# Designs tried in a protein design run: peptides against a protein of PDB entry 5ONS. Part 150

Target 1, 181 residues: chain A of PDB entry 5ONS
Amino acid sequence: MFKKFDEKENVSNCIQLKTSVIKGIKNQLIEQFPGIEPWLNQIMPKKDPVKIVRCHEHIEILTVNGELLFFRQREGPFYPTLRLLHKYPFILPHQQVDKGAIKFVLSGANIMCPGLTSPGAKLYPAAVDTIVAIMAEGKQHALCVGVMKMSAEDIEKVNKGIGIENIHYLNDGLWHMKTYK

## One batch from the design tools (peptide; made by RFdiffusion4, then SolubleMPNN)

Design b2_p27_2_s4 (from b2_p27_2, 7 letters changed)
Fold by OpenDDE base, seed 3:
Structure b2_p27_2_s4 (fold): chain B 181 residues (1-181), chain A 27 residues (1-27)
Amino acid sequence: as target 1 above (181 residues)
Amino acid sequence: SELEEQEKLVKEAEKYTDEEIEAEYAE
């Protein structure tokens, strides 16, 4: 989603959200990520305005005090930014790729099944379309936010093709955006 | 409790900067 993303080229405008819209978004976030509920007031303090940075390709980034928190495309599900995920590592279920897959993930490539089933990888139960944090063998922090394109069970059984779609990865255009005020 | 464990994780996460995370994946 952000492989060719550049703040200067791809940001269109920024709008401040109304209170009612913010409430709706918070409810949606809790529905998507139930575990985030106890932390949402810390992530999105009530006193702070919430903004949407509108980007090309129908991408919207939810920001508070310049911090990039969540993003979505075409009004689909919200994804946490890696920066937020690093602060709250538990808000997504994890999958772990092996060492060899790191290079490819960091180039924006989708995660292939063998990278999730090989020694060094750790595959946890997850259904199709689950948004997941991609961890890596020997590393402490997530390098990618992805979406399960196959269930964990099918990844193990089939073990070929795209297991997880790469949505946002370390050092992509969104990562480099850092803040937006 | 789950919340206490999460609090520990949050505190642990605060120990790292973005630059350190980038360095972790510097190949």
Scores: peptide ipSAE 0.765, ipTM 0.968, DockQ to the pose 0.971
Fold by OpenDDE base, seed 5:
Order: structure tokens, then sequence, then C-alpha cells
Structure b2_p27_2_s4 (fold): chain B 181 residues (1-181), chain A 27 residues (1-27)
């Protein structure tokens, strides 16, 4: 989603949301990520304005105090940014790729099944379409936010093809955006 | 409890900067 993304070229405008819209978004976030509820007031304090940065390709980024928190495309589900995920690493279920897969993930490549079933990888139960944090063998922090294209069970059984779609990864265009006020 | 575990994870996460995370994956 952000492989060719550049703040200067791909951001259109920024709008401040009304209170009622913010309430709706918070409810949506809790619905998508139930575990975030205890932390949402800390992530999005009531006193702080919430903004949406509108980008090309129908991408919207939710921000508070300049911090990029969540993003979505074409009114689809919200994804947490890696920066938010690093602060709250439990808001997504995890999957772990082996060392060999790291360079490909960081190039924006989708995650193939063997990278999730090989020694060094850790595959956890997850259904298709689950938004997941991609961890890596020997590393402490997530390097990617992805979406399960196969269930964990099917990844193990089939063990070929795309297991997880790469949505946002470390050092992509969104990562380099850092802040937006 | 789950909440206590999460609090520990949040505190641990605060110890790292974005630059340190980038360095973790740098070659």
Amino acid sequence: as target 1 above (181 residues)
Amino acid sequence: SELEEQEKLVKEAEKYTDEEIEAEYAE
C-alpha cells in the first residue's frame, strides 16, 4: 500500500473530525480490535483533536497530535500503523517469519507460506482476513502489518503461495512520514 | 492478569526509539 508512497506527492489534505464522527470511529476501532478498548483513551485522549490525512488511492490516515495511528483504504477496515503497534504490541495477533524472509518483507513482498512454516518461523492460529503483526526470527519489534490470505491451518497444509499480504512495512512510505500536524 | 501483562509490555516498549527499531533491521 505504501511502497511508492511519498508524503509530498501523495497527501492531498487534512481535515479535523467532528466529535460525533470521532465517537463513531472509536466504536469501530473497538469492534475491530476489542483488546484496544482499555487503551483507547490513552491513544486518543478526549481533549485532543482527531484528524484524517487524505491521501491518493483513497487512503486515509487517522492522526492525533501529529501521531499517525491508523489507516484505511476505500473505507475498508482500519489498520494500526507500525509506530502505534510498536507502542502497543498486543493490539494485533502475531505471526513470525524466519530470518530469510526479512529482506523480502522489507521490500514490500507478500509473505509466502514457507516463510511461515520453516524453522525459525512461528505460525499462530488465525483465520483468513485477520489483520496481523508480522514479527521476525531473532527480532523484538514488528516489521510489518499484514492480512492473512490463508488460514494458519491452510498455510501449514498447503504450504505454498501467498500466506499473508504485506500491507505496511518498516521503512516504507508511511513509516518515513513519521508525523503530520 | 491480561491487563497487567499489557501494562508491562507498554512500559517495555517505551524503552525503544524508532531509530533503534530501524537499526534492529539494518544490515
Scores: peptide ipSAE 0.768, ipTM 0.968, DockQ to the pose 0.972
Fold by OpenDDE base, seed 4:
Structure b2_p27_2_s4 (fold): chain B 181 residues (1-181), chain A 27 residues (1-27)
Amino acid sequence: as target 1 above (181 residues)
Amino acid sequence: SELEEQEKLVKEAEKYTDEEIEAEYAE
């Protein structure tokens, strides 16, 4: 989603949200990520305005005090940014790729099944379309936010093709967009 | 409790900067 993203070229405008809209978004976030509810007031304090940065390709980024928190495309599901995920690692269920897959993930490539079934990988139960944090063998922090394109069960059985779609990865265009005020 | 474990994870996460995370994945 952000492989060729550049803040100067791809950001269109920024809109400050009304209170009612913010409430609706918070409810949606809790629906998508039930475990986030106890933390939402810390992530999005009531006293702080919430803004939407509108980008090309129908991308919207939710920001508070300049911090990029969540993003979505074409009014689809919200994804946490890697920066938020690094602060709250439990927001998403995890999957772990082996060391060999790291360089490909960091190039924006989708995660192939063998990279999730190898000895250095860890594959946890997850249904198709689940938004997941991609961890890596021997690393502490997530390097990617992805979407399951196959169930964990099917990844293990079929073990070929795209297992997880790469949505947002470390050092992509969104990562380099550190803040926006 | 689950919340207490999450609080521990948040505190652990605060120990790292963005630069350190980038360095973790640098070749």
Scores: peptide ipSAE 0.766, ipTM 0.967, DockQ to the pose 0.981
Fold by OpenDDE base, seed 1:
Structure b2_p27_2_s4 (fold): chain B 181 residues (1-181), chain A 27 residues (1-27)
Amino acid sequence: as target 1 above (181 residues)
Amino acid sequence: SELEEQEKLVKEAEKYTDEEIEAEYAE
């Protein structure tokens, strides 16, 4: 989603959301990520305005105090940014790729099944379309936010093709955006 | 509890900067 993204070239404008809209978004976030509920007041304090950074290709980024928190495309599901995920690593279920897959993930490539079933990888139960944090063998922090394109069961069974779609990864255009005030 | 464990994870996460995370994955 952000492989060729550049703040100067791909950001259109920024709007401040109304209180009622913020409430709706918070409810949606809790529905998508139930485990985030106890932390949402810390992530999005009531006293702080919430803004939407509107980008090309129908991308929208939720921000609070300049911090990039969540994003979506074409009014689809919200994804947490890696920066938020690093602060709250439990808000997404994890999958772990082996060392060899790291360079490909960081190039924006989708994650192939062998990278999730090989030694050094760890595959946890997850259904198709689940948004997941991609961890890596020997590393402490997530390098990617992805979406399961196969269930964990099918990844192990079939072990061919795209297991997880790469949505946002370390050092992509969104990562380099850092803050937006 | 789960919440207590999450609090520990949040505190642990605060020890790292973006630069340190980038360095973790540097070639």
Scores: peptide ipSAE 0.766, ipTM 0.967, DockQ to the pose 0.977

Design b2_p27_3_s1 (from b2_p27_3, 14 letters changed)
Fold by OpenDDE base, seed 2:
Structure b2_p27_3_s1 (fold): chain B 181 residues (1-181), chain A 27 residues (1-27)
Amino acid sequence: as target 1 above (181 residues)
Amino acid sequence: SEQEELREKLKEYVEKHKEELEEIANL
């Protein structure tokens, strides 16, 4: 989603959200990520304005105090940014790729099934379309946010093709934005 | 407050692992 993304070229505008819209978004976030509810007041304090950075290709980034929190495309599901996920690693279920897969993930490549079933990888139960944090062998911080294109069960059984779609990864255009005020 | 303490702990966590993040980002 952000492979060729640049803040200067791809950001269209930034708007401050009304209270009613913020409430709706918070509810949606809780629905998508039930475990975030106890933390939501910390992530999005009531006293702080919530903004949406509108980008090209119908991408929207949710921000509070300049911190990039979540993003979506075409009003689809929200994804946490890696920066938020690093603070709250439990927001998403995890999958782990082996060391050899890291360079490919960081190039924006989708994660193939063998990279999730190999020694050093860890594949946890997850249904298709689940948003997941991609961890790397020997690393504690997620390097990617992805979407399961196959269930974990099917990844193990078929072990061929795209297992997880790469959505957001370290060193992509979103990562380099850092903040937006 | 408890919330402030947690925020500080999270900041500390990020700083503690900053080197790892830099390593990964520079691969």
Scores: peptide ipSAE 0.112, ipTM 0.724, DockQ to the pose 0.078
Fold by OpenDDE base, seed 3:
Structure b2_p27_3_s1 (fold): chain B 181 residues (1-181), chain A 27 residues (1-27)
Amino acid sequence: as target 1 above (181 residues)
Amino acid sequence: SEQEELREKLKEYVEKHKEELEEIANL
């Protein structure tokens, strides 16, 4: 989503959300990410306004006090930003790629099955369309947010083709945006 | 407060791993 993204060129506007809309979004976030519920008041304090930064290609970024928290496209599911995920790594289920796959992930490439089945990789049970955090072999922080295009079971069996779609990766346009106030 | 302590711990965690993140981002 953010390979060619630039804040100056791709941000359209920013709106402050009403209380009722915020409540709906919080409920949706808890539904998508049940583990976030105990932390949600810390991530999105009631006293702080919640804003949506609208971008080109129907991308919306949810922000609080300038911090970029979640994003979505065309009113689809919310994805956490890498910056939020680094603070709360348990929000998403994890998958781990081997060292050889890192440079490709950081170029925005989709994750191929062999990068998930090699000895340096770790593949955990996950269904198709599950949003996952991509971990790098030997590293503590996620380098990518992705979506399972095959189930973990099928990745192991077929071991060919795109296993995970790359949605947001370290050093992409969203990462470099950092904050928006 | 408990929330304040947690926030400080998270801040420290991020700072300790800043170098790793910079290294990965610059690959």
Scores: peptide ipSAE 0.034, ipTM 0.628, DockQ to the pose 0.076
Fold by OpenDDE base, seed 5:
Structure b2_p27_3_s1 (fold): chain B 181 residues (1-181), chain A 27 residues (1-27)
Amino acid sequence: as target 1 above (181 residues)
Amino acid sequence: SEQEELREKLKEYVEKHKEELEEIANL
């Protein structure tokens, strides 16, 4: 989603949200990520304005005090940014790729099934379309936010093809955006 | 509180692994 993203070229505008809209978004976030509920007031304090940065390709980034928190495309589900996920690693279920897959993930490549079933990888139960944090063997921080294209069960059984779609990864355009006020 | 304890643990976790994040980002 952000492989060729550039803040200067791909951001259109920024809108401050009404209180009612913020409430709706918070409810949606809790629905998507139930574990975030106790933390949501810390992540999005009531006193702080919430903004949406509108980008090309129908991408919207939710921000508070310039911090990029969540993003979505075409009014789809919200994804946490890696920067938020690093602060709150429990927001997403995890999958772990082997060491050999790291460089490919960091190039924006989708995660192939063997990278999730090989020695050094760890595959946890997850349904298709689940948003997941991609961990790497021997690393403690997520290097990617992805979407399961196959269930964990099918990844293990079929063990070929795209297991997880790479949505947002370290050093992509969103990562380099850092802040927006 | 339990929540405060968890916040502190998370803060420590992030600080402890800051170098790792930088390393990964620079690969």
Scores: peptide ipSAE 0.076, ipTM 0.672, DockQ to the pose 0.110; fails the geometry check
Fold by OpenDDE base, seed 1:
Structure b2_p27_3_s1 (fold): chain B 181 residues (1-181), chain A 27 residues (1-27)
Amino acid sequence: as target 1 above (181 residues)
Amino acid sequence: SEQEELREKLKEYVEKHKEELEEIANL
């Protein structure tokens, strides 16, 4: 989603959200990520304005105090940014790729099934369309936010093709954006 | 409180792994 993203070229505008919209978004976030509920007041304090940075290709980034928290495309599901995920690693279920897959993930490539079933990888139960944090063997911080394109069960059985779609990864355009006020 | 303790532990975790994060980002 952000492989060719540049803040200077791809940001259109920024709007401050109304209270009612913020409440709706918070409810949606809790629905998508139930584990975030106890932390939501810390992530999105009531006293702080919530903004949406509107980007090209119908991408929206949710921000508080300049911190990029979540993003979505075409009013689809929200994804946490890696920066938020690093602070709150439990927001997403995890999948672990082997060491050999790291360089490909960091190039924006989708995660292939063998990278999730090989020695050094760890595949946890997850349904299709589940948003997941991609971890790497021997590393504690997520490399990527992805979406399961196959269930964990099917990844193990088929062990060929795209297992997880790469949505956001370290050193992509969103990562380099860092903050926006 | 338990929640406060978790928050502090989380902060410590992030700080402890800051170098690792930088290494990963530069791969």
Scores: peptide ipSAE 0.071, ipTM 0.705, DockQ to the pose 0.107

Design b2_p27_3_s2 (from b2_p27_3, 11 letters changed)
Fold by OpenDDE base, seed 3:
Structure b2_p27_3_s2 (fold): chain B 181 residues (1-181), chain A 27 residues (1-27)
Amino acid sequence: as target 1 above (181 residues)
Amino acid sequence: SEQEELQKKLEEETKKNAEELKKIAEL
């Protein structure tokens, strides 16, 4: 989603959200990420305005105090930014790729099944379309936010093709955006 | 509270892994 993204070229505008809209978004976030509910007032304090950075290709980024928190495309599901996920690693289920897959993930490539079933990888139960944090063996922080294109069960059985779609990865255009006030 | 305990644990882990995060971001 952000492989060719650049703040200067791809950001259209920024709007401050109304209180009612913010409440709706918070409810949606809790629905998507139930474990985030106790932390939501810390992540999005009531006293702080919530903004949407509107980008090309119908991408929207939720920000609070300049921090990029979540993003979505065409009003689909919200994804946490890696920067938020690093602070709250439990908000997504994890999958772990082997060391050999790291360079490909960081190039924006989709995660192939063998990279999830090989020694050094860890494949955890997850249904298709689940948003997941992509970890690497020996590392504690996510390298990528992805979407399961196959169930964990099917990845193990088929063990070929795209297992997880790469949505947002370390050092992509969103990562380098850092903040937006 | 349970939330306070979890927050404390999270902060400790964050501090512990700060250097690892820095290195990962540079890969």
Scores: peptide ipSAE 0.023, ipTM 0.579, DockQ to the pose 0.146
Fold by OpenDDE base, seed 2:
Structure b2_p27_3_s2 (fold): chain B 181 residues (1-181), chain A 27 residues (1-27)
Amino acid sequence: as target 1 above (181 residues)
Amino acid sequence: SEQEELQKKLEEETKKNAEELKKIAEL
């Protein structure tokens, strides 16, 4: 989603959201990420305005106090930014790729099944379309936010093709957007 | 509180591993 993204070229505008819209978004976030509910007042304090940074390709980024929190495309599901996920790693279920897959993930490549079934990888139960944090062997922080394109069970059985779609990864265009005020 | 303690631990871990993260991102 952000492989060729640049803040200066791909951001269109920024708007401040109304209270009713914010409430709706918070409810959506809780539905998508139930574990976030106790933390939501810390992540999105009621006293602080919530803004949407509108980008090309129908990408929207939720921000509070300049921090990039979540993003979506075409009003689909929300994804946490890696920067938020690093603060709250429990927001998403995890999958772990082997060391050999790291360089490909960081180039924006989708994650192939062998990178999830090989020694050093850890594959946890997850259904198709689940948004997941991609960890790597021996690393402490998520390298990528992805979407399961196969169930964990099918990844293990079939063991070929795209297991997880790469949505947002370290050092992509969104990562380089540290803040936006 | 439990939440405050967890958050503190996460922040400490994040700080501790910041350099590793930067190295990973630069690969």
Scores: peptide ipSAE 0.113, ipTM 0.747, DockQ to the pose 0.103
Fold by OpenDDE base, seed 4:
Structure b2_p27_3_s2 (fold): chain B 181 residues (1-181), chain A 27 residues (1-27)
Amino acid sequence: as target 1 above (181 residues)
Amino acid sequence: SEQEELQKKLEEETKKNAEELKKIAEL
């Protein structure tokens, strides 16, 4: 989603959200990520305005005090940014890729099934379309936010093709954006 | 601010981690 993204070229405008809209978004976030509820007031304090940065290709980024928190495309599900996920790693279920897959993930490539079934990988139960954090062995910070294109069960059985779609990865255009005020 | 310092530290740590992971992946 952000492989060719550049703040100067791909950001269209920024709007401040009304209180009612913010409440609706918070409810949606709790629905998508139930574990976030106790932390939501810390992530999105009531006293602070919430803004949406509108980008090309129907991408919207939710921000508070310049911090990029969540993003979505075409009013679909919200994804946490890696920066938020690093602070709150429990927001998403995890999947672990093997060593060989790391360089490809960091280039924006989708995660192939063998990279999730190899000895260095860890594949946890997850349904298709589940938003997941992509991890590496011995590391606490996610290197990618992805979407399951196959169920974990099918990934193990078929072990061929795209298992997880790469949505947002370290050093992509969104990562380099850092802040927006 | 404390928050900014924390963010900078986290970014530096993440960058170092990513570099380490790249090296491992290329072996």
Scores: peptide ipSAE 0.062, ipTM 0.637, DockQ to the pose 0.043
Fold by OpenDDE base, seed 5:
Structure b2_p27_3_s2 (fold): chain B 181 residues (1-181), chain A 27 residues (1-27)
Amino acid sequence: as target 1 above (181 residues)
Amino acid sequence: SEQEELQKKLEEETKKNAEELKKIAEL
């Protein structure tokens, strides 16, 4: 989603949200990520304005105090940014790729099934379309936010093709954006 | 509180792995 993204070229505008809209978004986030509820007031304090950065290709980024928190495309599901996920790693279920897959993930490549079933990888139960944090063996911080294109069960059984779609990864255009005030 | 304890643990883990994170992010 952000492989060729550039803040200077791809951001259209930024709007401050009304209280009612913020409440709606918070409810959506709790629905998607139930574990975030106890932390949501810390992530999005009531006293702080919430903004949406609107980008090309119908991408929207939710921000508080310039921090990029969540993003979505075409009003689909919200994804946490890697920067938020690093602070709150429990927001998403995890999948672990082997060391060899790291360079490909960081190039924006989708994650192939063998990279999830090989020694050093850890594949946890997850249904298709689940948003997941991509970890790597020997590393403690997520390298990527992805979406299961196959169930964990099917990845293990079929063991070929795209297992997880790469949505957001370290050093992509969103990562380099860092903040937006 | 439980939340404060969890936050403290997360902060400690983040600090411990800060150098690793920077190296990965710069690749």
Scores: peptide ipSAE 0.022, ipTM 0.597, DockQ to the pose 0.133

Design b2_p27_3_s3 (from b2_p27_3, 12 letters changed)
Fold by OpenDDE base, seed 3:
Structure b2_p27_3_s3 (fold): chain B 181 residues (1-181), chain A 27 residues (1-27)
Amino acid sequence: as target 1 above (181 residues)
Amino acid sequence: SEQEALREKLEEETKKNSEELTEIANL
């Protein structure tokens, strides 16, 4: 989503959200990520305005005090930014890729099944379309936010093709954006 | 709860591993 993203070229505008819209978004976030509910007031304090940075390709980034928190495309599901995920690693279920897959993930490549089934990888139960944090052996912080394109069960059985779609990864355009006020 | 305990642990680990975060960000 952000492989060719540049803040200067791809940001269109920024709007401050109304209270009613913020409430709706918070409810959606809780629905998507039930475990976030106790932390939501810390992540999005009531006293702080919530903004949406509108980008090309119908990308929207949710921000509070300049921090990039979540993003979505075409009003689809929200994804946490890696920066938020690093603070709250429990927001997403995890999948772990092997060491060999790391360089490809960091190039924006989708994650192939063998990278999730090989020694050094760890594949946990997850349904298709689940948003997941991509980890790597020996690392405690996520390298990527992805979406399961196959169930964990099917990844193990088929063990070929795209297992997880790469949505947001370290050093992509969103990562380099850092903040937006 | 177990879930809360896990969250607390993960937060602590995340904070503790700030150096790793910097390292990873530079990969």
Scores: peptide ipSAE 0.210, ipTM 0.737, DockQ to the pose 0.251
Fold by OpenDDE base, seed 1:
Structure b2_p27_3_s3 (fold): chain B 181 residues (1-181), chain A 27 residues (1-27)
Amino acid sequence: as target 1 above (181 residues)
Amino acid sequence: SEQEALREKLEEETKKNSEELTEIANL
């Protein structure tokens, strides 16, 4: 989603959200990520305005105090940014790729099944379309936010093809954007 | 600018994890 993303070229505008819209978004976030509920007031304090940075390709980034928190495309599901995920690792279920897969993930490549089933990888139960944090073997911080294109069960059984779609990865355009205020 | 100050603050917050992130980025 952000492989060729540049803040200067791909941001269209920024809007401040109305209270009612913010409430709706918060509810959606809780529905998508139930574990975030106790932390949501810390992440999105009531006193702080919530903004959406509108980008090309129908991408929207939710921001508070300049911090990039969540993003979505075409008003689909929200994804946490890696920066938020690093602060709150529990927002997403995890999957772990082996060392060999890391360089490909960081190039924006989708995650192939062998990278999730090989020694050094850890594959946890997850259904298709589940948004997941991609962990690197031996590392504590997620390097990617992805979406399960196959269930964990099918990844294990088939062990061929795209297991997880790469949505947002370390050092992509969104990562380098850092903040927007 | 305020934007730059915010970026600096964020960088400071992530400084503790910078070593690991750098390592990941170089793998």
Scores: peptide ipSAE 0.162, ipTM 0.699, DockQ to the pose 0.040
Fold by OpenDDE base, seed 2:
Structure b2_p27_3_s3 (fold): chain B 181 residues (1-181), chain A 27 residues (1-27)
Amino acid sequence: as target 1 above (181 residues)
Amino acid sequence: SEQEALREKLEEETKKNSEELTEIANL
């Protein structure tokens, strides 16, 4: 989603959200990520304005005090930014890729099934379309936010093709955007 | 600018975990 993203060229505008919209978004976030509920007031304090940075390709980034928190495309599901995920790693279920897959993930490539079934990988139960944090073998910080294109069960059984779609990865355009206010 | 100040603050926070992130980026 952000492989060729640059904030100077791909940001259209920024809007401050109305209270009613913020409420709806918070409810959606809790629905998507139930574990975030106790932390949501810390992440999005009531006193702080919530903004959406509108980008090309119908991408929207949710921000508070310039910090990039979540993003979505075409009003689809919200994804946490890696920066937020690093602070709150429990927001997403995890999958771990083997060392060999890391360089491909960091190039923006989708994660192939073998990279999730190899000895250095760890594949945890997850349904198709689940948003997941991609972990590197032996590391504690996620390198990628992805979406299961196959269930974990099917990844193990088929072990061929795209297992997880790469949505946002370390050092992509969103990562380098850092802040916006 | 305010934007630059925000970037700097976030960079400082990121730097706390920079060692591991650097390792990941270089794998």
Scores: peptide ipSAE 0.207, ipTM 0.726, DockQ to the pose 0.040
Fold by OpenDDE base, seed 4:
Structure b2_p27_3_s3 (fold): chain B 181 residues (1-181), chain A 27 residues (1-27)
Amino acid sequence: as target 1 above (181 residues)
Amino acid sequence: SEQEALREKLEEETKKNSEELTEIANL
């Protein structure tokens, strides 16, 4: 989603959200990520304005005090930014890729099934379309936010093709967009 | 509170692992 993303070229505008819209978004975030509920007032304090940075390709980034928190495309589900996920690693279920897959993930490549079933990888139960944090073998910080394109069960059985779609990865255009205020 | 304590621990761990992010980025 952000492989060729640049703040100067791909940001269109920024809008401040109304209170009612913010409430709706918070409810959606809790529905998507139930574990975030106790932390949501810390992440999005009531006293602070919430903004949406509108980007090309129908991408929207949710921000508070310049911090990039979540993003979505075409009004689909929200994804946490890696920066937020690093602060709150429990927001997403995890999958772990082997060492060999890391460089490909960091180039924006989708995660192939063998990178999730090989020694050094860890594959946890997850349904298709689940948003997941991609972990690197031997590392504690997520390097990618992805979406399951196959269930964990099917990844194990078929072990061929795209297991997880790469949505946002370390050092992509969104990562380099540190703040927006 | 327990929530605050957990947050503080997470922040400390994040700081300690800042070098790890650099390592990952360099792979």
Scores: peptide ipSAE 0.278, ipTM 0.751, DockQ to the pose 0.098

